# Peptides against a protein of PDB entry 3OAK, part 15

Target 1, 145 residues: chain A of PDB entry 3OAK
Amino acid sequence: DDLEQYLDEKILRLKDEMNIAAQLDIDTLNKRIETGDTSLIAMQKVKLLPKVVSVLSKANLADTILDNNLLQSVRIWLEPLPDGSLPSFEIQKSLFAALNDLPVKTEHLKESGLGRVVIFYTKSKRVEAQLARLAEKLIAEWTRP

## One batch from the design tools (peptide; made by RFdiffusion4, then SolubleMPNN)

Design b1_p29_4_s2
Fold by OpenDDE base, seed 2:
Structure b1_p29_4_s2 (fold): chain B 145 residues (1-145), chain A 29 residues (1-29)
Amino acid sequence: as target 1 above (145 residues)
Amino acid sequence: SEHEEYLKEMEELLKKSEEELLEELEKER
């Protein structure tokens, strides 16, 4: 199917872009630590976030998103950074909101590792209470019979 | 360092979180 192939390629390209953005931010933060240059700011994920949210919000892309394991890249974006910080408040909030509307199944959680990261946000003392509650809601939905 | 300790804590929490999630998901199977 031509449309299916087109959508697969679109999602895979976004997946690559997300992974690159994450790595560039990691590189920036590592360089910041090594050089002490506080002017170095990791902004690649934030810049790409609107596109990510736009894609995640499209109902007609849900199957493509899940089948191509885009959630693995979402997981990567949510992981702690080299400087010990967590991704920005906006990234957390936007991703948690977007995830709430996806028909995520157990198999997707396992293959992406997203489940372990989201439940982490329910336990971390450095996560904002509002975001912890959003994470809790996701976990509750994913573990509902 | 405090930074290293924090990262270690996060890694530990991630591991524990995975175990807890798997247990809950398996119960619902």
Scores: peptide ipSAE 0.027, ipTM 0.522, DockQ to the pose 0.067
Fold by OpenDDE base, seed 4:
Structure b1_p29_4_s2 (fold): chain B 145 residues (1-145), chain A 29 residues (1-29)
Amino acid sequence: as target 1 above (145 residues)
Amino acid sequence: SEHEEYLKEMEELLKKSEEELLEELEKER
């Protein structure tokens, strides 16, 4: 129906925005590496984060979020950056918190690749302990029979 | 379950990846 279509388009737009933000940050960091210009700071994801969290936190959007594979963009945001670093503490914390309230199923994990990335956060020694625990909680929930 | 097996597979893959990364980092030290 009209509402469903509207919500789909809304989520797909956000998905696109997230992907663009991620790529812009990657471009910035790649340039930083190439030029050595430490004044280059990747800020696009951080700027968009409040909007992402707002959308992910809305229960009425859960189906739309999952059906349109927004989790793929969440996965992208969680992936290591070109310099090998992880996304900011705030991004990790906010996304893990938001994910905790979504009814994520196996099919969503598979189609988004999110499961693999979150498992990474449970295993990586580069992840802050607090955030690793949040990731562990997600995995525990997702692996429930 | 199939879901649990999938996640276990992913866990194993990621574990290997992390170990390889750690080894590489150690070599650079």
Scores: peptide ipSAE 0.027, ipTM 0.518, DockQ to the pose 0.180
Fold by OpenDDE base, seed 1:
Structure b1_p29_4_s2 (fold): chain B 145 residues (1-145), chain A 29 residues (1-29)
Amino acid sequence: as target 1 above (145 residues)
Amino acid sequence: SEHEEYLKEMEELLKKSEEELLEELEKER
């Protein structure tokens, strides 16, 4: 199926881009810590965020997103950063919103590790209340009978 | 360092969260 192959390639390319962006930001923050240069700002994920949100919001890509474990890259983007901080408010909010519209199943949570990270956001005292509520909503939906 | 300790705490929370998630998901099965 040509369409299926095309969609798979599209998602896999985005997955790679997301992983690269995450690593570049990690590298930036590690260098910031090591050098003390506070002018170093991690911006790669933020720059790519609109594209990520756009793809995640497309209903016709839902199966492809889930089948190719794009949620693993979403999980990576949500993990704490080397400086101990969390991803930007905008990243959190946008991703939580996008996740709310995906038909995420248990198998996807397991293979991506996303579930544990989202639960973290419900428990962390460093997460904004608004975002914690969004995370709670996701967990509630994913654990619905 | 403070950030290292923070990251360690976050890792522990993530681990706990994973366990809790699995428990909740199993309950719904």
Scores: peptide ipSAE 0.029, ipTM 0.509, DockQ to the pose 0.067
Fold by OpenDDE base, seed 5:
Structure b1_p29_4_s2 (fold): chain B 145 residues (1-145), chain A 29 residues (1-29)
Amino acid sequence: as target 1 above (145 residues)
Amino acid sequence: SEHEEYLKEMEELLKKSEEELLEELEKER
């Protein structure tokens, strides 16, 4: 089907872009740690965030998002950074909000590893209260019998 | 069922500390 193929390609391209952005930010932060150059700032994920949010908010893309394991890239964006810090507040807030509207099932959580990362956010004392509540809501929904 | 097994896994993860979960995430990279 032409439409299905088009949507698959769209999501897979975004997945690649997200993975590249994450790696570039990691490289920047690693170099910052190694050199002590505090002028090095990781900004690739932040620059791409509006596009990610736009795609995740499209109801007609939900199946394509889940089938192509875009949630793996969402997980990567949520993981702690090399210096132990967490991604920006805006990234956390935007992604948790987007996840709340997706019909995520057990198989998607297993394929992406997203459940483990979100549980981490419920345990971390460094996470803002409002974001911890969003993470807890997701876990409660995903662990319903 | 698959979901029941996943539920058990998530329950075990919820028992771990932040430090333990962080270490696991770092190892899985």
Scores: peptide ipSAE 0.539, ipTM 0.912, DockQ to the pose 0.911

Design b1_p29_4_s3
Fold by OpenDDE base, seed 3:
Structure b1_p29_4_s3 (fold): chain B 145 residues (1-145), chain A 29 residues (1-29)
Amino acid sequence: as target 1 above (145 residues)
Amino acid sequence: MEHEEFLEEMRELLEKSEEELLEELEKER
């Protein structure tokens, strides 16, 4: 119906915006590596984060989020950056919190590849302990027999 | 994939080190 269509379009627009933000940050960091200019800072994801959090926190959008594979963009946002660094702590914290409240199923994990990235966070020495524990919790839930 | 296949995939990934997982993620790009 009209509402469902509106919600789909909303999520698809956000997914596109997230992907663009991620790519722009990658471009910035690649340029930083190339030039050695440490003044170049990737800020696009951080700027968009409030909007992402707002959408992910809405229970009535859960089905739309999952059906449109927004988790693929979440996966992209969580991936290590070209210089090997991780996205900001705030991005990690916000996204893991949101994931914890979503009814994620195996099919969504397959479509997004999110499981692989979250496992990385359970292993990384650079991840804050609280987020590593949350990542472990998610993996445990997703791998329930 | 079936859920059981997913479980096996996750089990295999959990056996890998941080460095191995990072390398694999980088190669996928």
Scores: peptide ipSAE 0.642, ipTM 0.943, DockQ to the pose 0.853
Fold by OpenDDE base, seed 5:
Structure b1_p29_4_s3 (fold): chain B 145 residues (1-145), chain A 29 residues (1-29)
Amino acid sequence: as target 1 above (145 residues)
Amino acid sequence: MEHEEFLEEMRELLEKSEEELLEELEKER
């Protein structure tokens, strides 16, 4: 009980941090577009990525991750940016690798909307081949009869 | 059931182009 509460709080804090990082990067890129200031670089997600990867890789946190809809924040991190570009290759690679090891079920996909974003990656001509294949693998697993 | 409904949704999405999916993602935000 105490452990469960502790883990919930841990994941919820990370979820908030991820959402904040994503929004800050969006704000930075929007300002870059508006002002033309090419010195503005979005770095918040990259800075937080090691922590995200560390948490997502822990098997003992899988249930807590899924139950608290952390996948919604993963979706946000994978979404195209204001300038139409995709998140960095490292972010894509890390998150897809993490997703591959999680016991994701239909209910988690529905509440996060992650499936829609991953399908986008299977369609995008800008995605690296290795990640496109991984996206396809995930969709195949998630859509088994 | 929920899974079958999800499968149908995914099938519909898989029929869309990259541009269509991108546009829908942007509208959903």
Scores: peptide ipSAE 0.647, ipTM 0.942, DockQ to the pose 0.909
Fold by OpenDDE base, seed 1:
Structure b1_p29_4_s3 (fold): chain B 145 residues (1-145), chain A 29 residues (1-29)
Amino acid sequence: as target 1 above (145 residues)
Amino acid sequence: MEHEEFLEEMRELLEKSEEELLEELEKER
């Protein structure tokens, strides 16, 4: 119906915005590595984060989020950056919290590849302990028989 | 993907180090 189509378009637009933000940050960091200009700061994801959190927190958007594979963009945002660094603490915290409230199923994990990225966070010694525990909690929930 | 197959995949990934997982993530890009 009209509402369903509207919601699909809304999520797909956000997905595109997220992917663009991620790529722009990657480009910035690659340029920083290439030029040595430490004044180059990647901030596109941080700027978009409030909108992402707002959308992910809405229960009425859960099906639309999952059906349109927005989790693939969440995965992209969580992936290590070109210099091996991780996204900001705030991005990690916000996304893990949002994921905890979504009815994520195996099919969504497969099509997004989110599971393997979250496992990375359970293994990384660079991740804050509190976020590692959240990652572990998600894996435990997703791997229930 | 069948859930049991997913569980096996996750089990295998959980046995890998941070470095191994990082390499795999990079290969998927």
Scores: peptide ipSAE 0.650, ipTM 0.944, DockQ to the pose 0.890; fails the geometry check
Fold by OpenDDE base, seed 2:
Structure b1_p29_4_s3 (fold): chain B 145 residues (1-145), chain A 29 residues (1-29)
Amino acid sequence: as target 1 above (145 residues)
Amino acid sequence: MEHEEFLEEMRELLEKSEEELLEELEKER
C-alpha cells in the first residue's frame, strides 16, 4: 500500500545516505594519510547519526529496516577505518543500543554480514569494555539454538 | 542459509583472533 511504499523509500534513502557518509569519511581519512594534513576531520557519519538513531529506534519501522537490509549500512558504519581506528564511541554506542532492540534474525545477519563485524568487536582490545559486553550479548542472542 | 549453518559460521569466527577477523573484514571490502 501507499504507506508501505513510503516507508520502504524512506529507509532506502537513509541507506544511501549512510553509505555516502561512510565513503566520504573514508575519503577524508585517506586524503589525510596521503597529504599529512591533520586538519582534515571525518564528520559525515557523526552529522548523520541523530537521523540514523531516530529511524532505528522506531518500532513501527523495524520490519522495513530489516526487509531493506539497512543492517548492511550499519555494518559499514561499524567497520574499521583506513587509519586503523574504529568509529567514534558515540557511533558504536548508539548502533549497538539500536541493534539490541531490533528483532534481528539469521536471514538478516546473512544478508548484511553484521554478525562478523560484531564478533570483531567482542575481540578488539580497542573497544570499551561496556560495548564489548553488549556485542557479546548480541552474539549470544543471535546464536541461540 | 539455515540457522544451524549460521551457528557453525559464528563458531568458526569466534575461534579467530582480532587480527584474523580484521584481515577477513578487509578482504570483503
Scores: peptide ipSAE 0.646, ipTM 0.943, DockQ to the pose 0.864

Design b1_p29_5_s1
Fold by OpenDDE base, seed 4:
Structure b1_p29_5_s1 (fold): chain B 145 residues (1-145), chain A 29 residues (1-29)
Amino acid sequence: as target 1 above (145 residues)
Amino acid sequence: SAREEEYKRILEKLEEERKEAEKEWEELT
């Protein structure tokens, strides 16, 4: 199916872009630590966030998103940064909101590692209460019989 | 450097939190 192939390619491209953005931000922050140059700011994920949210929010892309393990890149974006910080509040909020509408199954959580990361957000004292509640909502939904 | 060591300590704490959370996740699923 040409359409399916097109959608797969679209999602895979986004997945690559997300991974690159994450790595570039990590590199920036590592360099900041190494050099002490406080002018270095990690902005690649933030720049790409609108596109990520747009894609994640499209119901017609759900199967493609899940089949191509885009959630792995979402998990990567949610992981702590080299400077000890978490991803920006906006990134967390946007991703949690988008995840809420995806028909995520257990197998997707396992293959992406997303489930355990989201649990982390429910327990970490570094996470804003509002976002912790969003994470809790996701976990409750995913563990529902 | 002192700053790097500080960041490492912070990351270690976050990692421990993650591990604890992962254990709970495994119990839930």
Scores: peptide ipSAE 0.038, ipTM 0.556, DockQ to the pose 0.592
Fold by OpenDDE base, seed 3:
Structure b1_p29_5_s1 (fold): chain B 145 residues (1-145), chain A 29 residues (1-29)
Amino acid sequence: as target 1 above (145 residues)
Amino acid sequence: SAREEEYKRILEKLEEERKEAEKEWEELT
């Protein structure tokens, strides 16, 4: 119906925006690696983060978020960057918090690849302890009987 | 270069961690 279509379009637009932001940051960092220009800073995801958090926090969008595989874009945002660095602390913290309130199922984790990435955050020595614990909490919730 | 070697080391460690995470995820699902 009209409402479902509207919500789908809203989520798909955000998904596109997130993917573009991620790619722009990747391009920036690749250029930084190639040129050595340390003035190049990846800021596109950070700029879009408030909008992402706002959408992820809306209970009425949960089904639309999961049905349209927005979690794939969340996964992309959590992926290590070309220089091996991780997304900003704020991105990690905000996304983990938002994920905690979503009714994520195994099928969503598989189709998005989010599960393997979050497990990575429980293991990496470069992840802040606070965020590693959040990742562990998510894994525990997703794998509970 | 020194920078390239540094990146190489970081990326190698990252790949190992990613591979381990992937294996664990496969075991859980």
Scores: peptide ipSAE 0.459, ipTM 0.875, DockQ to the pose 0.574
Fold by OpenDDE base, seed 1:
Structure b1_p29_5_s1 (fold): chain B 145 residues (1-145), chain A 29 residues (1-29)
Amino acid sequence: as target 1 above (145 residues)
Amino acid sequence: SAREEEYKRILEKLEEERKEAEKEWEELT
């Protein structure tokens, strides 16, 4: 199926782009810690966020997203940064919103590690209350019998 | 440095929270 192959390739490309963006931000912050140069700002994920949201919001891509474990890259984007900071408010909000509309199953959460990370957001004192509630909602839906 | 030590403290707290999250996730699944 040509369409299926096309969609797979599209998602895999995005997955790579997301991973690269995350690594670049990590590198930037590591350098900031090392040098003390506070002018170094991690912006790669934020720059790519609109594209990520666009893809995650397309219902016709849901199966492809889940089958190719794009949620692993989503998990990576939600991980704390080297300086202990969390991803931007916009990243958190956008990703939580997108996840709410995906038919995520337990197997997807396990293979991506996303479940553990989202639970973290329900516990951290540094997470905005609004986003913590969204995380709680996701966990409740994912673990519903 | 003071900054480095601060980061270490933050990361230690994060690790504790992550461990708690891991435990809860394993219990739920």
Scores: peptide ipSAE 0.455, ipTM 0.876, DockQ to the pose 0.637
Fold by OpenDDE base, seed 5:
Structure b1_p29_5_s1 (fold): chain B 145 residues (1-145), chain A 29 residues (1-29)
Amino acid sequence: as target 1 above (145 residues)
Amino acid sequence: SAREEEYKRILEKLEEERKEAEKEWEELT
C-alpha cells in the first residue's frame, strides 16, 4: 500500500546515505595514507550516526529495515577502515545498542554479513572489552532457542 | 530446538569465514 511504499523509499534512501558516508570516509583515509596529510579526518559516518540510530530505534520500521537489508550498511559501518583502525567507540556502541532491539533472524544475518562482523568484535584484541561484551550478547540472543 | 541448531550452524560457517578475514585485518594494524 501507500504507506509501505513510502517506508521502503525512506529506508532505501537512508541505506544510500550510509553507503555514501562510508565510502567518503574510506576515500578520506586512503588519501591520508597516500599523501601523509594528517589533517584529513573521516567524519561522514559520525555526522550521519544520529539519523541512523533514530531510524533503527523505531519499532514501526523494523520490518522495512530488515526487508530492505539495511543491516548490510550497518555491517559496512562496523568493518575495519583502510588504515586498520576500527570505527569510533560511539559508532560501535550506538549500533550494538540499536541491533539489540531488532528482531534479527538468520536470513538477515546471512544476507547482510552482519553475523561475521559481530563475531569479529567478540574475539578481536583491539576492541574495547565493554563493546566485546555487547557483541557477545547479540550472538547469544541470536542463538536463543 | 531446531531453530537454535540452525542458528548455531550458520554462525559456525560465519566463524570459519571470519578466521581467514581476521588474519588479514590484524595485519593491517
Scores: peptide ipSAE 0.032, ipTM 0.532, DockQ to the pose 0.105

Design b1_p29_5_s3
Fold by OpenDDE base, seed 4:
Structure b1_p29_5_s3 (fold): chain B 145 residues (1-145), chain A 29 residues (1-29)
Amino acid sequence: as target 1 above (145 residues)
Amino acid sequence: SEKKKKQEEIEKKLEEERKEAEKEWEELM
C-alpha cells in the first residue's frame, strides 16, 4: 500500500545515503594515504549518523529496515577503513545499541554480512572493551536457540 | 621508516583478526 511504499522508499534512500557516505570517507582516507595530507578528515558518516540512528530506533520501521537489507549498509559502516582504522567510537556505540533492539534473524545476517563483521568486533584488540561486550551480546542473541 | 613499519604491523594484525572472525562466524552459522 501507499504507506508501505513510502517506508520502503525512505529506507532505500537512507541506504543509498549511507553507502555514499561510506565511499566518500574511503575516498578521503585513500587520498590522505596517497598525499600525506593529514588535514583530510573523513566526516561523512559522522554527519549522517544522527539520521541513521533515528531511523534504526523506530520500531515501526523494523520490518522495512530488515526487508530492504539496510543492515548491509550498517555492515559497510562498521568495516575497517583503508588505513586500517575502525569507525569512530560513536558510530560503533550507536549502531550496536540500535542493532540490539532490532529483531534480527539469521537470514538478515547472511544477506547483509553483518554477523561476521560484528564478531570481528568481539575479537579485535583495538576495539574498546565496552563495545566489544556489546558486540558479544549481539552475537549471543543472534545465535541463541 | 618507523611510521611505515608500525602501519604495516597494524594492517597485518587487522588481517589476522579478520580471518579469525570469519572462521568463527562460519563455525557459528
Scores: peptide ipSAE 0.450, ipTM 0.859, DockQ to the pose 0.481
Fold by OpenDDE base, seed 5:
Structure b1_p29_5_s3 (fold): chain B 145 residues (1-145), chain A 29 residues (1-29)
Amino acid sequence: as target 1 above (145 residues)
Amino acid sequence: SEKKKKQEEIEKKLEEERKEAEKEWEELM
């Protein structure tokens, strides 16, 4: 129906925006590595984060989020950066918090690759302890028998 | 360069952690 179509379009637009933001940040950091220009700062994901959090927190969008595989873009945002660094603390914290309230199923984890990335955050020694605990909580919930 | 060496070490550790995560995921699913 009209509402369903509207919601799909909204999520797909955000998905595209997230992917673009991620790529722009990657490009910025790659250029920084290549040129040594330390004035190059990756800010695109941070700028878009409030919108992402707002959408992920909407209960009425949960089905649309999962059905359109927005979690793939969430996974992309959690990937390590070209210089080996991790996304900002705020990005990690906000996304883990948002994921905790979504009815994520095994199929969504597989099609997005999100499970593999979140497990990484439970293993990495560079991840802040509080965020590692959030990641562990998610994995435990998603893998319950 | 020490800076370069340090960065390479970080990248190696990152790769190891990623591999371990992948293995665990495969075992869980």
Scores: peptide ipSAE 0.446, ipTM 0.858, DockQ to the pose 0.449
Fold by OpenDDE base, seed 1:
Structure b1_p29_5_s3 (fold): chain B 145 residues (1-145), chain A 29 residues (1-29)
Amino acid sequence: as target 1 above (145 residues)
Amino acid sequence: SEKKKKQEEIEKKLEEERKEAEKEWEELM
């Protein structure tokens, strides 16, 4: 119906915006590596984060989020960057918190690749302890029999 | 340079962690 179409379009627009932000940050860091210009800072994801959190936190959007594979864009945002760095603390914290409230199923993990990335955060020695615990909680919930 | 060596070490550790994570996920699913 009209509402479903509206919600789908809203999520698809956000998905595109997230993917663009991720690519712009990758481009910025690649250029930083190539030129040595330390003034180049990747901030596109951080700028868009409030909008992402707002959408992910709305219960009425949960089905639309999962059906449109927005979790693929969440996975992309959690990927290590070209210089080997991780997304900002705030991005990790906000996304892990939002994921905890979504009814994520195995099929969503497979189609997005999110599970592989979150497990990485449970193992990395560079991840803050409090965030590693959040990642562990997610993995435990997703792999529960 | 030392800076380059440090970066290579970070990337190597990252790759190892990613491989371990991927293996564990495949075993769980």
Scores: peptide ipSAE 0.451, ipTM 0.859, DockQ to the pose 0.455
Fold by OpenDDE base, seed 3:
Structure b1_p29_5_s3 (fold): chain B 145 residues (1-145), chain A 29 residues (1-29)
Amino acid sequence: as target 1 above (145 residues)
Amino acid sequence: SEKKKKQEEIEKKLEEERKEAEKEWEELM
């Protein structure tokens, strides 16, 4: 119906915005590496984070989020950056918290690649212990029989 | 330089961590 269509379009727009933000941050960091200009700071994901969290936290959007594979964009946001750094602590914490409240199924993990990335956070020695535990909790829930 | 060495170490660790994650993913899926 009209509402469902509106919600689909909303999620798809956010998905696009997230992908653009991620790419802009990658471009910024690549340029920083190339030029040595340390004044270049990747800020696009951080700027968009409140909107992402707001959407992910809405129970009435859960089906729309999963059906439109917004988790693929979440996966992209969690990927290591060109300089080898990880997304900010706040991004990790906010996304892991939001994911904990979504009814994520195996099919969603496969189509988004999210499972692979979250497992990385359980293995990385650079991840804060608090966040590693959150990642572990997610993996445990997603692989529950 | 120390900065270069540190960056190289980060990259090596990242690669190792990615390999470990990939193994576990393959085992789970």
Scores: peptide ipSAE 0.451, ipTM 0.860, DockQ to the pose 0.351

Design b1_p29_6_s1
Fold by OpenDDE base, seed 3:
Structure b1_p29_6_s1 (fold): chain B 145 residues (1-145), chain A 29 residues (1-29)
Amino acid sequence: as target 1 above (145 residues)
Amino acid sequence: SGLSEEELKEMEEYAEELLAKEEEAEKLA
């Protein structure tokens, strides 16, 4: 129906925006490494984060989010950056909070590859303890028989 | 349904690759 189509398009647009933001940040950091210009700062994801959080927090969008594999873009945002750093603490915190409230199923993990990245967050020495615990909680829930 | 042993193993292997890269970056910093 019209509403379903509208919601699909909305989520797919956001997915595209998220992917673009991630790539732009990667490009910025790669250029920083190549040129040594430490003034180059990757901020595209941070700029888009409020919109992402707003969408992920809406219960009426949950099915659309999961059906359109928006979690693939969430996974991309959580990936380590070219310089080995993690996305900002705010991005991590916001996304893990959102994931905790979504009815994520095993099939969604398979489609997005999110599980592999979250497992990384349970083991990384650079992840804050509170977020590592959230990651562990998510893995436990997703791997439940 | 939950993840199979093989699926979980594949996820863990990817995570280990990321951890290895993280360690490498730390040594060069």
Scores: peptide ipSAE 0.616, ipTM 0.922, DockQ to the pose 0.822
Fold by OpenDDE base, seed 2:
Formats: C-alpha cells, sequence, structure tokens
Structure b1_p29_6_s1 (fold): chain B 145 residues (1-145), chain A 29 residues (1-29)
C-alpha cells in the first residue's frame, strides 16, 4: 500500500526531527550550564512545535502515529531539561491537548514510556495546575480496566 | 485492557526519579 508507506515515512521523518530538536536543545542547555553563557537559548523544539501539533491533530494519521511510536518522541519532548526545568508551557499545553484527543492504548504507553513522564507531571511542583489536572485525567483514562 | 498495578508502579518509580532530580536541581541553583 503506497499510501500507508507514505504516511509511515512521513511520521518517521517527524519522529526523527523531533528527536534531533530535543537533543539540540539539550546540548544548548548543557553548554549554557558549563560555560555560563546566558545568551544560549534552546529554541529547536519551539520552532518545530507547530508542525508537531499539526500532525498530532490529524485524525487520519492517528493509527500511523501510534503504530510508529511517535509518542516516544512526545515523551522525549516532555522530559525535564538538564537544568531541571520543564519544556515551555506552550509545548506542554499543546502536547497534552493532542494526547487527550488520541486513542492511546496501554501498549502505546509501554512502548513509548509516556505514562511514566505524565505521572511526573501530576506531581511536579513546577507544572502549572491546569496541566497537572490534564495529566491526572490522562492517567485516569489509561488506568481504566 | 488497562495498566496493571505492577506496570503502574514501574511508571511511578520512574516519575519519582524525575522528581528527585528536579529537587536536586533546585538545591543546586
Amino acid sequence: as target 1 above (145 residues)
Amino acid sequence: SGLSEEELKEMEEYAEELLAKEEEAEKLA
């Protein structure tokens, strides 16, 4: 199926782009910590966010997204940064909104590691209350029989 | 099917590791 292959490749390319963006931001922040150069700002994820949101919002891509474990990259984007800070509020908000609309199953949580990070967001004192509530909602849904 | 208690526990343990790192980072800042 040519269409299926096209969609798989599209998602896998985005997955790669997301992973690269995350690593570049980590590298930037590590360098900032090591050198004290406060002019270094991590911007790669923010730059890519609109594309990520666009893809995650497409109902016709849901199966492809889940089957290719794009949620692993979502998990990576939500992980705390080297300085212990969280990704931008906009990234958090956008990703949690997208996750709420995806038919995520337990198998997807396991293969992506997303569940463990979302639980963190229910407990972290650096997370905004509204996002913590969304995280709680997701956990409740995923733990249902 | 939903997550088992064991699976949830494993996820929570990782979350606690992240929380510990967060707290450590705050102390160093």
Scores: peptide ipSAE 0.617, ipTM 0.922, DockQ to the pose 0.880
Fold by OpenDDE base, seed 5:
Structure b1_p29_6_s1 (fold): chain B 145 residues (1-145), chain A 29 residues (1-29)
Amino acid sequence: as target 1 above (145 residues)
Amino acid sequence: SGLSEEELKEMEEYAEELLAKEEEAEKLA
């Protein structure tokens, strides 16, 4: 219906914005590596984070979020950066909190690729202990029979 | 409705690839 279509379009637009932000940050960091210009700072994801958190926290958008595979963009945001670093602690914390509250099913893990990245967060030496514990909790929930 | 052992193994293999890249970056730092 009209409302469903409106919500789908809203989520798809955010998905596109998230993907663009991630790519722009990657481009910035790659250029920083190539040129040695330490004034180049990746800020696009941080700028968009409040909007992402706002959308992910709305219960009435949960079905639309999952049906349109917004979790694929969440996965992209959690991937390690070109210099081997992780996204900011704030991004990690916000996204893991949002994931904990979403009714994520196994099918959503498969189509988004999120499971493989979350497993990485259970093992990485650069991940804070509190977030590693959250990652472990999510994996345990998603792998239940 | 959960992940199969094969699916979980595939996810773990990808995670190990990311860990290897992290280790490589650490060596260069």
Scores: peptide ipSAE 0.615, ipTM 0.921, DockQ to the pose 0.883
Fold by OpenDDE base, seed 1:
Structure b1_p29_6_s1 (fold): chain B 145 residues (1-145), chain A 29 residues (1-29)
Amino acid sequence: as target 1 above (145 residues)
Amino acid sequence: SGLSEEELKEMEEYAEELLAKEEEAEKLA
């Protein structure tokens, strides 16, 4: 199917871009820690965020997103950074909003590892209360019998 | 179907690892 192939390629390219952005930010922050150069700012994920949000918000891409395990890259983006900090508030807010609208199943949580990170967000003292509540809501939905 | 107790436990254990790292980072800051 031509359309299916097109959509798969689109999502896989985005997945790759997300992974690269995350690694570049990690590299930047690691270098910042090692050198003490506070002018080093991790900006790659923030720059790519609008594209990620655009894709995640499209209902017609839901199956492709889930089938290609894009949630693994979402999980990567939500992971704590080398200095122990969290991704920007905007990244957190945008991704949690998108996750709330996706038909995520248990199998997708398992293959992506997203569940474990979202549970972290329900407990971290560095997470804004409103996002912690969203995380709790997601966990409750995903763990329903 | 939902997650099993064991699966949920594994996820929680990882979350606790992240929490521990967060706390450690805070102490070192």
Scores: peptide ipSAE 0.617, ipTM 0.923, DockQ to the pose 0.885

